# Ledger of designs, part 24: peptides against a protein of PDB entry 7AE7

Target 1, 321 residues: chain A of PDB entry 7AE7
Amino acid sequence: KVYKDLREFLEVLEQEGQLIRVKEEVNPEPDIAAAGRAAANLGKNQPAVFFEKIKGYKYSVVTNVHGSWQNHALMLGLDKNTSTKDQFYELNRRWDKFPVPPNVVKREAAPCKENVIDKDINLFEILPLYRINEQDGGFYISKASVVTADPEYPDDFNKLNVGTYRIQVKDRDRVGIQALAMHDIAVQLEKAEAENKPLPIAITIGNNPLVTFMASTPVGYNQNEYEFVGALQDGVPMDIVKSDLYDHLYVPAGSEVVLEGHIIPRVRTVEGPFGEFPGSYSGARLQCEVKIDRITHRTNPIFENLYLGIPWTEIDYLMAL

## One batch from the design tools (peptide; made by RFdiffusion4, then SolubleMPNN)

Design b1_p10_5_s2 (from b1_p10_5, 6 letters changed)
Fold by OpenDDE base, seed 5:
Structure b1_p10_5_s2 (fold): chain B 321 residues (1-321), chain A 10 residues (1-10)
Amino acid sequence: as target 1 above (321 residues)
Amino acid sequence: SVNDELLAKL
């Protein structure tokens, strides 16, 4: 089984008893984080938690989408009771199919293009932002697949990077991004900053679960994560679409929200703290700043965000393979 | 509370 988007995956999670739907209005704080912690306490079969209605916001949140081995099996289109061993064998078997080039769809065929915001950008109108942890220094987008390219080789599709980075909301149209020196985005940013140029960026939220998985999986600098998604789809190409602002950036066609913008060259602002692990906060640091210049989104976009409450956290499952 | 009902469903 292959998923075109997050919604098809959430439908399967719900059918398989691996999603809890919360229909009642919740407070963004502390209710989302509290419910995530409660879901984590269910043990090995941790469900995703879908919040249909959040006080003060128009749209929904889903968390803990990758938060169990059952959800991980379902992501691979396997039976939810597939052993971790058999999931590993199947993942490795599919990995050998790399590269599977993505299918570039037309703009009119891409659900992520249903709505456009190109003026008066306000992230709080599109994303039900909340503090994941009580002591977080702000609101985080913790499960985005971030698309960047090599500024020297923008047309080299093999250098297109799709990664997961810690993103703090800084203003209505600004986010901080943690680009560590070991990340491919940092190499690309260094090249842009050497010339004092902006780095084009697309921050994609609410994706096909294999996109999120591959964005969280280290690959070579000259390897495209979308070509691995196609491999993990057992040779079925992933659907991508050209970004609106940049000809060389491609985003998942099914993304719930796409934030298009640029990393401001040679600017660093305070980001953090963030509770990456229970009981441990990464301290505040000077990090890169992104200006959001355009948003595209699906109608009634789902904000997929990471669950970080109690081990095993969703990040532990995303990193376990 | 909504939390208690959430916790009871979880």
Scores: peptide ipSAE 0.012, ipTM 0.546, DockQ to the pose 0.035; fails the geometry check
Fold by OpenDDE base, seed 2:
Structure b1_p10_5_s2 (fold): chain B 321 residues (1-321), chain A 10 residues (1-10)
Amino acid sequence: as target 1 above (321 residues)
Amino acid sequence: SVNDELLAKL
């Protein structure tokens, strides 16, 4: 089975008994993180947790989407009980199908374009933001697929990067992003900053689970993560759409929320701390600053965010293959 | 608590 978006995957997780739906209103803190920890304590078959109602917010949250080997098997369109060995074998078999180029769909056909916010940007109106860990220095967007291009070769699709980065919310229209020197985004940012130019960026939230998987998987600088998504879909292309602000940036057609903006050149602001692992906080550091200039989103957007709190987090499953 | 109700549904 192939999924067009997060919603089709969540439907399968629910059908397979790998999603818990919380229908009662929850407090953003501590209830979301506490419920995620409770779900992780259920043993090896950790379900996703879908929160329908969050106090003070309009929209829903889902966590722990990649939080088990069962969810990982289902992501690959395999039987829920497929062994880790057989999942690895199938992943490697499909990897050899690279490249599988994506389909570029029209704007009118892309669910991520259903709604537009182009003025009075306020991230708190569109995302039910909460602290993931008790000692976090703020609200994090921890499971976004971030799209950037090479500013010297903006039309080279092979240099289009889709990566996962730590993103702290700084203001209504501002986020801090951790661009480490080992990430392809850092190479692209260095080129933009050399000329004192903004780097165009699209921060995409709530994607097809294979997009999130590939955005967390290191690939070569001259390899496109979307072409690997098609390979992991056993040769079925994924659907992408042009961003609204930039002709050279393409986003997943089914994204729940797309934050379009730019990295401000040569600006660094305090970001963190963040609890990446239980008992391990990365200290506060000077990080890049993004201005959000436009939002597009699906009607009733789902905020997919990373579950962190117990050994064998979603990061461990996303990095284990 | 929401946590206890979640744990009871599990």
Scores: peptide ipSAE 0.009, ipTM 0.517, DockQ to the pose 0.031
Fold by OpenDDE base, seed 1:
Structure b1_p10_5_s2 (fold): chain B 321 residues (1-321), chain A 10 residues (1-10)
Amino acid sequence: as target 1 above (321 residues)
Amino acid sequence: SVNDELLAKL
């Protein structure tokens, strides 16, 4: 099975008994993180947790989407009881199909374009933001697939980067992003900052689970993560759409939320702390700042966010394959 | 606890 979006995957997770719906209104803190911890305590078959109603917010949250080997099997369109060994063999078999170029769909065919916010941007109106860990220095977007390009080669699709980065919400229309020197985004940002130019960015939230998986998987600078998604879909192309602000940035057509904007050149602001692992906080650091200039989103957007609880965490599963 | 109420719904 191939998934067009997060919603098709969540439907399968629910059908397979790998998703729990919390239908009652919860408080953003501490209830979301607490429920995630409770679900993690159910053992090895950790379900996704879908919060339908969050006090003070309009939209839903889902966590722990990749939080088990069963969820990984289902992501690959395999039986949920497929062994880790057989999942690994199938992943490697599909990896050899690279590259599988994506389909570029029209704007009117892309679910991520259903709604537009181009003024009075407020991230808190679109994302049910909460502290993931009690000691976090703020609200984090921890499971976004971040799209950037080489500003010297904007039309080179092989240099289009889709990566996962730690993102702290700084204001209604500002986020801090952790671009480490080892990340492809840092190479691209260095080129933009050398000219004192903004780096165009699209921060995509709530994707096809293989997009999220590939965005967390390091690939070569001249390799496109979307072409690996098509390989991991056993040769079925994924659907992408042009961003609204930038002709050279393509986003997953099915994204729940797309934050389009720019990294402000030569600006660094305090970001953190964040609890990356239980009992381990990365300290506060000076990080890049993104201005959000436009939001596109699906009707009733689902905020997919990382679950960080008892090991094995969702990140441990994303990195273990 | 909120945890116990959530666990009781699982």
Scores: peptide ipSAE 0.012, ipTM 0.498, DockQ to the pose 0.033
Fold by OpenDDE base, seed 4:
Structure b1_p10_5_s2 (fold): chain B 321 residues (1-321), chain A 10 residues (1-10)
Amino acid sequence: as target 1 above (321 residues)
Amino acid sequence: SVNDELLAKL
């Protein structure tokens, strides 16, 4: 089975008993994190947790989407009880199908384009933001697939990077991004900043689960994560669409929310602390700042965010491959 | 608590 978007995957998770739906209104803090901890305590078959109603917000949150081997099997379109060994075998078999080029769909065919916000941008109106950890220095978007290109080779699709980075909300239309020197985004940013130019960026939230998986999987600088998604879909291309602001940036057609903007050149602002692991806070650091210039989103967008609350977190499943 | 309700649904 192949998924076009997060919604198709969540439907399968629910059908397979790998999604808990919380229908009651929750407080964003501490209830989302508390429920994630409760789900993690269910043992090996950790479900996703879908919060339909969040106090003070219009839209829903889902967490722990990748939080188990069952969810990982389902992501691969396998039986949920597929052994870890057989999942790895199938992953490796599909990996050898790289590259599988994506389909570029028209704007009118892309669900991520259903709604547009190009003025009075307020991230809090679109995303039910909360502190993931009690001591976090702010609200984090921790499971975004961030799209950037090489500013020297913007039309080289092989240099289009889709990565996962720590993103702190800084203002209504601003986020901090942790671009570490080991990340492909840092190479691209260095090139932009050398010329004192903005780096175009699209921060995509709530994707096809294989996009999120590949965005968390290190690949070569000249390898496109979308072409791996097609490989992991057993040779079925994924659907991408041009960003609204940038002809050279492509986003998943099915993204729940797309934040289009730019990294402000040579600006650094305080980001953190963030609890990356239980009992391990990264210190506050000076990090890059993104201005959000446009939002596109699906109607009733689902905010997919990472669950980090207990050992064997969702990140361990995303990074254990 | 959401935790208790979640646990009751499990």
Scores: peptide ipSAE 0.012, ipTM 0.530, DockQ to the pose 0.031

Design b1_p10_5_s3 (from b1_p10_5, 5 letters changed)
Fold by OpenDDE base, seed 3:
Structure b1_p10_5_s3 (fold): chain B 321 residues (1-321), chain A 10 residues (1-10)
Amino acid sequence: as target 1 above (321 residues)
Amino acid sequence: SMIDELLKKL
């Protein structure tokens, strides 16, 4: 089984008994994090939790999508009871199929293009934002697949980077991003900042589960994460589409929300703290700032976000293989 | 609580 988007995966999780649907209106705090903790306490068979209604917001949230070995097996299109060992063997077998180039679809064929916001941008109208941890310095987007390119080689598709980075919401149209020196985005940003130029960026939310998996998996600077997604789909190409602002940036065609903008050159602002692990906060630091210039989104977009409340957390499953 | 109802659905 191959998934085109998050919605096809959530349908399979629900059919397999690996998703809980909360139909009652919840408070964004503390109810989302509390329900995630309750789901994590069920042991090894942790379901995803889908919140249909959130007080003060129009749209839904889903958490703990990758939060179990059963969900990980289903992501690979395997039986949910497939052993961790057999999942590892199948992952390695498929990894050797790299590269599998993606299909570039037309704008009108991409679900992420159903709606456009190009003025009066307000992230709070599109994303049901909440504090993940009680002591967080703000609202985080913790499960985005961030698309950037090499500014010296913008047409080299092998240098297109899709990574997962810590993103704090700073204003209605601004986010802080943690670009560490060991990340490919930091290499690309250094090149842009040397010339005092903005770095084009697309922050994609609610993706095909293998896109999210590959965005959390380190690969070589000259290797494209989308070509690994095709490999992990057992040789079936994934669908991508051009961004609206940039001819050289490609986003997953099925993304729930795409935030298009730029990293502001040579600007650093306070970001954090964030609880990356229970009882462990990374301190506040000066980090990069992104201006959001355009949003595209599916009708009734689903905000996918990490659950970080109890080990094994969703991040532990994303990094365990 | 909503948590108790969630736990009853689990």
Scores: peptide ipSAE 0.017, ipTM 0.623, DockQ to the pose 0.029
Fold by OpenDDE base, seed 2:
Structure b1_p10_5_s3 (fold): chain B 321 residues (1-321), chain A 10 residues (1-10)
Amino acid sequence: as target 1 above (321 residues)
Amino acid sequence: SMIDELLKKL
């Protein structure tokens, strides 16, 4: 089975008994993180947790989507009881199908384009933001697939990067982003900052689970993560759409929310602390700042965010493959 | 608690 978007995957997780739906109104703190910890305490078959109603917000949250080997088997369109060994064999078999180029769909066919916000941008109106860890220095977007291009080669599709980065919300229309020197985004940012130019960026939230998986998987600088998504779909291309602000940036057609903007050149602001691992806080550091200039989103967008709180966190499953 | 009700549904 292949999934077009997060919603098709959540439907399968619910059918397979790998999703818990919370229909009662919850407080964003501490209830979201507490319910995630409760779900993780159920043992090896950790379900996703879907919160339909959050006090003070209009939209829903889902967490722990990649939080088990059963969810990874289902992501690959396998039986949920497929062994970790057989999942690895199937991943390796499909990896050899690279490259599988994506389909570029029309704007009218892309669910991520159903609604537009281009003025009075407020991230708190579109995303039910909460602290993941009690000691976090703010609200984090921890499961976004971030799209950037090489500013010297903007039309080279092989240099289009889709990566997962730590993102702190700084204001209504600003986020901090951690661009480490080992990441492809840091190479692209260095080129833009050498000329004192903004780096175009699209921060995509609530994707096809294989997009989120590939955005968390290191690939070569001249390899496109979308072409690996098609390989991992056993040769079925994924659907992408052109961004609204930039002709050279493409986003997943099914994204729940797309934040389009730019990294401000040569600006660094305080970001953190954040609990990256249970009991480990990375201290506050000077990090890059993104201005959000446009939002596109699906009707009733789902905020997918990372679950952190017990050893074998969702990040451990995303990095263990 | 809501957590106890969640744990009972699991």
Scores: peptide ipSAE 0.018, ipTM 0.610, DockQ to the pose 0.029
Fold by OpenDDE base, seed 4:
Structure b1_p10_5_s3 (fold): chain B 321 residues (1-321), chain A 10 residues (1-10)
Amino acid sequence: as target 1 above (321 residues)
Amino acid sequence: SMIDELLKKL
């Protein structure tokens, strides 16, 4: 099976008994993180946790989507009981199909374009933000697929980067982004900042699970993650759509939320602390700042966020393959 | 938490 979006995947997770639906109203803190910990404690068959109602917020949260080998098998469109060995075999077999170019869909065919916010932007109205870890210095978006391009080669689709970066919410329309020197985004930002220009960015939330997987998988600077998604879909192209602000940025057509904006050149603001791993807080650092200029989103957008509880976190499954 | 009790019932 191939998934167009997060919703089709969540439906399969629910059908397969790999999703817990919390229908009662929860407090964003500590309940979301507590439920993620509880789900992680259910053993090897860790379900996703879907929170329908969050106190003080309009929309839902889902966490632990990639949090088990069963969820990973289902992501590959395999039987949930597919052995880890057979999952690796199938992943490697599909990897050799690279490149599989994506389909560019029309704006009217892209679910991520159902709603537009271009003024009075407030991230707290769209995303049920919470502290993932008790000692976090703020609210994090930890499972976004961030789209950037090479500012010298904006039309080179092979240099279009889709990566996962730590994003701290800084204001209603601002986020901090951790662009480390080893990340492709840092190379692209360096080029923009050399000219004191903004770097165009699209922060995409709630994607096809293979997009999220590939955004967390290191690839070459001249390799496009969307072409790997098509490979991992066994040769079925994924659907992308042009961003609203930038002709050279393409986002997953099915994204729940797309934050379009720019990295402010040569600005650095305090980001962190964040608990990346249990007992390891990265200290507060000066990081890049993104201005959000436009939001597009699905009706009743689902905020997909990473679960970062006790070891064998969702990140360990995303990185183990 | 209420959720921990819910998850124990599943």
Scores: peptide ipSAE 0.017, ipTM 0.628, DockQ to the pose 0.031
Fold by OpenDDE base, seed 1:
Parts: structure tokens; C-alpha cells; sequence
Structure b1_p10_5_s3 (fold): chain B 321 residues (1-321), chain A 10 residues (1-10)
């Protein structure tokens, strides 16, 4: 099976008994993190946890989407009981199908374009933000697929980067992003900052699970993550759409939320701390700052965010490949 | 249910 979006995957997780739906109103803190920890304590078959109602917010949260080998098998469209060995075999077999170019759909055909916010931007109105860990220095978006391009070669689709980065909410319309020197985004940002130009960015939230997987998987600078998604879909192209602000940035057509904006050149602000692993906090550092200039979102957008709890965490499954 | 077990741990 191939999934167009997060919603089609969550439907399968629910059908397979790999999703818990919390229908009761929860507090964003501490209940979301507590429920994630409680789900992790259910054993090896850790389900996703879907929170339908969050006090003080309009929209839903889902966590632990990639949080088990069963969820990983289902992501590949395999039987949930497929052995880890057979999952790796199938992953490797499909990897050799690279490149599988994506389909570029029209704006009108992209669910991520159902709603637009272009003024009075407030991330807190769209995302049910909460502290993932008790000692976090703020609210994090920890499972976004971040789209950037080479500013010298904006039309080179092979240099389009889709990566996962630590993102702290800094204000209603600002986020801090951790762009490490080893990341392709850091190379692209260096080029933009040399010219004192903003780097165009699209921060995409709530994607096809293979997009999230590939955004967490290092690939070559001249390799497009969307072409690997098509390979991992066994040769079925994924659907992408042009961003609203930038002709050279393409986002997953099915994204729940797209934050379009720019990295402010030569600005660094305090970001952190964040609990990346149980009992391990990365300290506060000076990081890049993104201005959000436009939001597009699906009707009733689902905020997909990372669950961080007792190992094996969702990040351990995303990095185990 | 798995939900009831989760809710008891909230």
C-alpha cells in the first residue's frame, strides 16, 4: 500500500490496532507527554497516540507515528508482523529503484493549500504547542520536513533538500532552527548569508510517513529525498506542489501544515535546551532564526510531533535504518 | 481497552 498523506497512514494504523485515539480533552502539559510515556510502556508494539482535543487549542496532535517496528512495516505497506530482517530487505530492494521522480500537482489539487494565513501569523493558533520534555526551554516542532534549495542553483531539483531539524518556537511568527555544518541546509544557508540574502524555507508538518522517514535519512547533496520516497513506494511517485511564496520550493501535496518563510541572514538567537534523549539535554546555543511569512494548512490540521520517552523512542526507530 | 489502560496512566 502507498499513502498519499499522514491521514491515510493514521487510518491504517488505527485499523491495525497501532493507534490509540484519545477523545477526552487533555491538557497540552503534562498530559500529551504523559500519554506518550504511557504508550511506550505498552511494550514492543508501541502505538501512535492521537489526541483529538487539547485544552486551549482548536486542533489535534499525533505522536509516536514511527514508534515501532509494526508501524515501520505498515509504513512500507507490509504486514505489521513482517520481521525486521524482511523490512530491511524490502527497504534495500526499493532503495535501488532511485530515482523515482515525484508528480507535480496543481495548487488546487493539493490538500495542504485548503487554507491560507498570510497576515497576523500566530503559530499557536495552528499548532497545539507543548513542551515535549519537562526541562525544554520552549515549544519544539521536532518532526518537520524542512524544504530548502541551493540559492546558486534554485532550479536544480536534485539540490532540493528535505531534512529534519530541531525547531524551537521563538514567537508567533518566528522559529529557531538548528542547522549543523554537516547538514545540506547549512551549505545552502552559507551561500545565502555570503550574499546577505534570506534563505527561502518551507517547514512542512504532518506528511506521508515515507517523507518524514527520508527527511531523517542522510542522502547526497545532489539527491532529492522525494525521488527516494518514490523508490520506497516501490516505484509509485509521490505528489508534490509548488510553495506559495517560492517557485523553486516544492512541498508534499498532502502536508497538514506548511510554514513558508525565510532564514534571516546573519542572525543568531538563543535556542534550547531540548531533551533529545532521556536524561540528555542539548544545551542552549545560538541558532538560525526563521521568519514565517505564510501558512498553508489542511482543514482541521493534525500536528505530528516526535515522541521522546524511554528507549526505544521514535527517534531510535527513525535512526536505526 | 488499550485506551482505558492509557487513560489510567494519565
Amino acid sequence: as target 1 above (321 residues)
Amino acid sequence: SMIDELLKKL
Scores: peptide ipSAE 0.016, ipTM 0.580, DockQ to the pose 0.031

Design b1_p10_5_s4 (from b1_p10_5, 5 letters changed)
Fold by OpenDDE base, seed 4:
Structure b1_p10_5_s4 (fold): chain B 321 residues (1-321), chain A 10 residues (1-10)
Amino acid sequence: as target 1 above (321 residues)
Amino acid sequence: SINDELLKKL
């Protein structure tokens, strides 16, 4: 099976008994993180946790989407009981199909374009933001697929980067982004900042699970993650759509939320602390700042966020392959 | 706790 979006995947997770639906209203803190820990304690068959109602917020949260080998098998469109060995075999077999170019869909065919916010932007109205860890210095978007391009080669689709970066919410329309020197985004930002230019960015939230997987998987600077998604879909192209602000940025057509904006050149603001792993807080650092200029989103957008509880976190499954 | 309610639903 191939998934167009997060919703089709969540439906399969629910059908397969790999999703817990929390229908009662929860407090964003500590209940989301506590429920994620509870789900992680269920052993090897960790379900996704879907929170339908969050106090003070309009929309839902889902966490632990990639949090088990069963969820990973289902992501590959395999039987949930597919052995880890057979999952690796199938992943490797599909990897050799690279490149599989994506389909560019029309704007009217892209669910991520159902709603537009271009003024009075407030991230708190769209995303049920919470502290993932008790000692976090703020609210994090930890499972976004961030789209950037090489500013010297904006039309080179092979240099289009889709990566996962730590994003701290800084204001209603601002986020901090951790662009480390080892990340492709840092190379692209360096080029933009050399000329004191903004770096165009699209922060995409709630994607096809293979997009999120590939955004967390290191690839070459001249390799496009969307072409790997098509490979991992066994040769079925994924659907992408042009961003609203930038002709050279393409986002997953099915994204729940797309934050379009720019990295402000040569600005650094305090980001962190964040608990990346249990007992390891990265200290507060000066990091890049993104201005959000436009939001597009699906009706009733689902905020997909990473679960970072006790060992064998969702990140361990995203990085283990 | 939400943990206790989730554990009861499982």
Scores: peptide ipSAE 0.006, ipTM 0.498, DockQ to the pose 0.030
Fold by OpenDDE base, seed 5:
Order: C-alpha cells, then sequence, then structure tokens
Structure b1_p10_5_s4 (fold): chain B 321 residues (1-321), chain A 10 residues (1-10)
C-alpha cells in the first residue's frame, strides 16, 4: 500500500489498532506529554496518539506516528506483524529502485494549498504548540520535513534537500533552526550567507510517513529525498508541488502545513534548551533564524509532532533502519 | 487522569 499523505496513513493505523483517538479536550501541557508516556508504557506495540481537541487551539495534534515496529511495517505498506528483519530486507530491496522521480502536480491539485495565510502570520493560530519536554526552552516543531536548495545551483533538482531539523518557535512568524555543519542545509546556508542573501526555505509539517522517514535518513548531497520516497513506495512516484514563493522549491502535495520563508543571513539568536533524548538536554546555542512569509495548509490541519520522553522514542525507530 | 483514560482506550 502507498500513502498520499499523513491522513491516509492515520486511517490505516486506526484500522490496524495502531492509533488511539483522544476526543476529549486536553491541556497542551502536561496532557500531551503525559499521554505519550502512557502510550510508551504499553510496551512494544506503541500506537500513534491523536488529540482531536487542544485547549486554546483550533486544530489537532498527532504524536508517535513512527513510534513502533508495527507502525513502521504499516508505513512500508506491509503487515503490521512483519518482522524487523523482513522490514529491513524489503526496505533494502526497494532502495535499489532509486531514483524514482516524483510527479509535479498543479497547485490546484495539491491539498497543502487549500488555505493561504500571507499576512498577519501567527503560528499559534495554525499549530497547537506545546512544550514536548517539561524543561524545554520553548515550543518545538520536531517532525518537519524542511526543504532547501543550493543557491548556486537552484535548478539542480538533485541538490534539493529535504531534511529534519530542530525548530524552535521564536515569535508568531519566526522560528530558530538548528543547521549543523554536518547537515546539507548548512552547506546551502553557507553559500547564501557568503553573498549576504536569504536562504529560501519551506518547512513542511504532517507528511506522507515515508517523506518523514527519508527526511530523517542521511543521503548524498546530490541525491533527492523525494526520489528515494518513490523507491520506498516500490516504484510509485510521490506527488510534489511548487512552493508559492519560490520556483525552485517543491513541497509534498499532501502536507498538512507548509511554512514558506527565508533564513535571515548572518543572524544568530539563542535557541534551546531541548530534550532530544530522555534525561539529556541539548543546551542553548546561537542558531539561525527563519522568517515565515507565507503559510499554506489543509483544512483542519493536523500538527504531527515527535513523541519524546521514554525509550523507545520515534527517533529510535526513524534511525533504526 | 488522562493516563487512565488513555489506558482504558488501549
Amino acid sequence: as target 1 above (321 residues)
Amino acid sequence: SINDELLKKL
């Protein structure tokens, strides 16, 4: 089975008994994190947790989408009881299908374009933001697939990078992003900053689970993550759409929310701390700052965010293969 | 607690 978006995957998780729906209104803190810990305590068959109603917010949150081997099997369109060994074998078999080029769909065919916000941008109106860990220095977007291009080769689709980065909300229309020297985004940012130019960016939230998986999987600088998504879909191309602000940036057509903007050149602001692992916080550091200039989103957007707190975390499953 | 309610749904 292939999924066009997060919603099709959540439907399968629910059908397979791998999603819990919380219909009662919850407090963003501490209830989301508490519920995630409760789900983690269920043992090896950890379900996704979908919160329909968040106090003070309009929209929903889903966590722990990749939080089990069952969810990982279902992501690959396999039986939920497929062994880790057989999942690995199938992943490797599909990997050899690279490259599978994506389909570029028209703007009007892309669900991520259903709604537009181009003025008075407020991330808190679109995303039910909360502290993932009790001691976090702010609200994090921890499961975004971030799209950037090489500013020297903007039309080279092979250099289009889709990665997962630590993103702290800084203001209504600003986020901090952790672009480390080992990340492809850091190479692209260095080129932009050398010319004192902004780096175009699209921060995509709530994707096809294979997009999130590939954005968390290191690939070569000249390899496009979308072409691996098509390979992992057993040769079925994924659907992408051109960003609204930039001709050279393409986003998943099915994204729940797309934050389009730019990394401000040569600006660094304090970001953190963040509890990346149980009992360990990455300290506060000077990090890049993104200005959000446009939002596109699906009607009733789902905020997919990472479950953290008790091992095994979603990151352990995303990095285990 | 939300934990108890979640555990009842599991």
Scores: peptide ipSAE 0.008, ipTM 0.546, DockQ to the pose 0.030
Fold by OpenDDE base, seed 2:
Structure b1_p10_5_s4 (fold): chain B 321 residues (1-321), chain A 10 residues (1-10)
Amino acid sequence: as target 1 above (321 residues)
Amino acid sequence: SINDELLKKL
């Protein structure tokens, strides 16, 4: 089975008994993190947790989507009881199908384009933001697939990067982003900052689970993550759409929310602390700042965010493959 | 149900 978007995957997780639906109104803190911990304590088959109603917000949250080997088997369109060994064999078999180029769909066919916000941008109106860890220095977007291009080669599709980065909300229309020197985004940012130019960026939230998986998987600088998504779909292309602000940036057609903007050149602001691992906080550091200039989103967008509450966190499953 | 067990742990 292949999934077009997060919603098709959540439907399968629910059918397979791998999703808990919380229908009662919850407080953003501490209830979201507490429910994630409670779900993790149900055993080895950790379900996703879907919160339909959050106090003070209009929209829903889902967490722990990748939080088990059963969820990874289902992501690959396998039986949920497929062994970890057989999942690895199937991943390796499909990896050899690279490259599988994506389909570029029309704007009218892309669910991520259903709604537009281009003025009075407020991230708190579109995303039910909460602290993931009690000691976090703010609200984080921890499961976004971030799209950037090489500013010297903007039309080279092989240099289009889709990566997962730590993102702190700084204001209504600003986020901090951690671009480490080992990440492809840091190479692209260095080129833009050498000329004192903004780096175009699209921060995509609530994707096809294989997009999120590939955005968390290191690949070569001249390899496109979308072409690996098609390989992992056993040769079925994924659907992408052109961004609204930039002709050279493409986003997943089914994204729940797309934040389009730019990294401000040569600006660094305080970001953190954040609990990257249980009991481990990375201290506050000077990091890059993104201005959000446009939002596109699906009707009733789902905020997908990372669960970090116990050992064998969702990040451990995303990095263990 | 799994939902009832989760609600008891909240």
Scores: peptide ipSAE 0.008, ipTM 0.482, DockQ to the pose 0.029
Fold by OpenDDE base, seed 1:
Structure b1_p10_5_s4 (fold): chain B 321 residues (1-321), chain A 10 residues (1-10)
Amino acid sequence: as target 1 above (321 residues)
Amino acid sequence: SINDELLKKL
């Protein structure tokens, strides 16, 4: 099976008994993190946790989408009881199908374009933000697929980067992003900052689970993550759409939320701390700052965010490959 | 607690 979006995957997780739906209103803190920890304590078959109602917010949260080998098997469209060995075999077999170019769909065909916010931007109105860990220095978007391009070669689709980065909410329309020197985004940002130009960015939230998987998987600078998604879909192209602000940035057509904006050149602001692993906090550092200039979103957008709890965490499954 | 309700739904 191939999934067009997060919603089709969540439907399968629910059908397979790999999703818990919380219908009662929860407090964003501490209830989301507490419920994630409770789900992790269920053993090896850790379900996703879907929070339908969050006090003070309009929209839903889902966590732990990639949080088990069963969820990983289902992501590959395999039986949930497929052995880890057979999952790896199938992953490797499909990897050799690279490249599988994506389909570029029209704006009108892209669910991520159902709603637009282009003024008075407030991330708190769209995302049910909460502290993932008790000692976090703020609210994090920890499972976004971040789209950037080479500013010297903006039309080179092979240099389009889709990566996962630590993102702290800094203001209603600003986020801090951790772009480490080893990341392709850091190379692209260096080129933009040399010219004192903004780097165009699209921060995409709530994607096809293979997009999230590939965004967490290092690939070559001249390799496009969307072409690997098509390979991992066993040769079925994924659907992408042009961003609203930038002709050279393409986002997953099915994204729940797309934050379009720019990295402010030569600006660094305090970001952190964040609890990346249980009992391990990365300290506060000076990081890049993104201005959000436009939001597009699906009707009733689902905020997909990372679950961080007792090992094996969702990040352990995303990095175990 | 939400933990107890989640555990009852499984």
Scores: peptide ipSAE 0.006, ipTM 0.501, DockQ to the pose 0.030

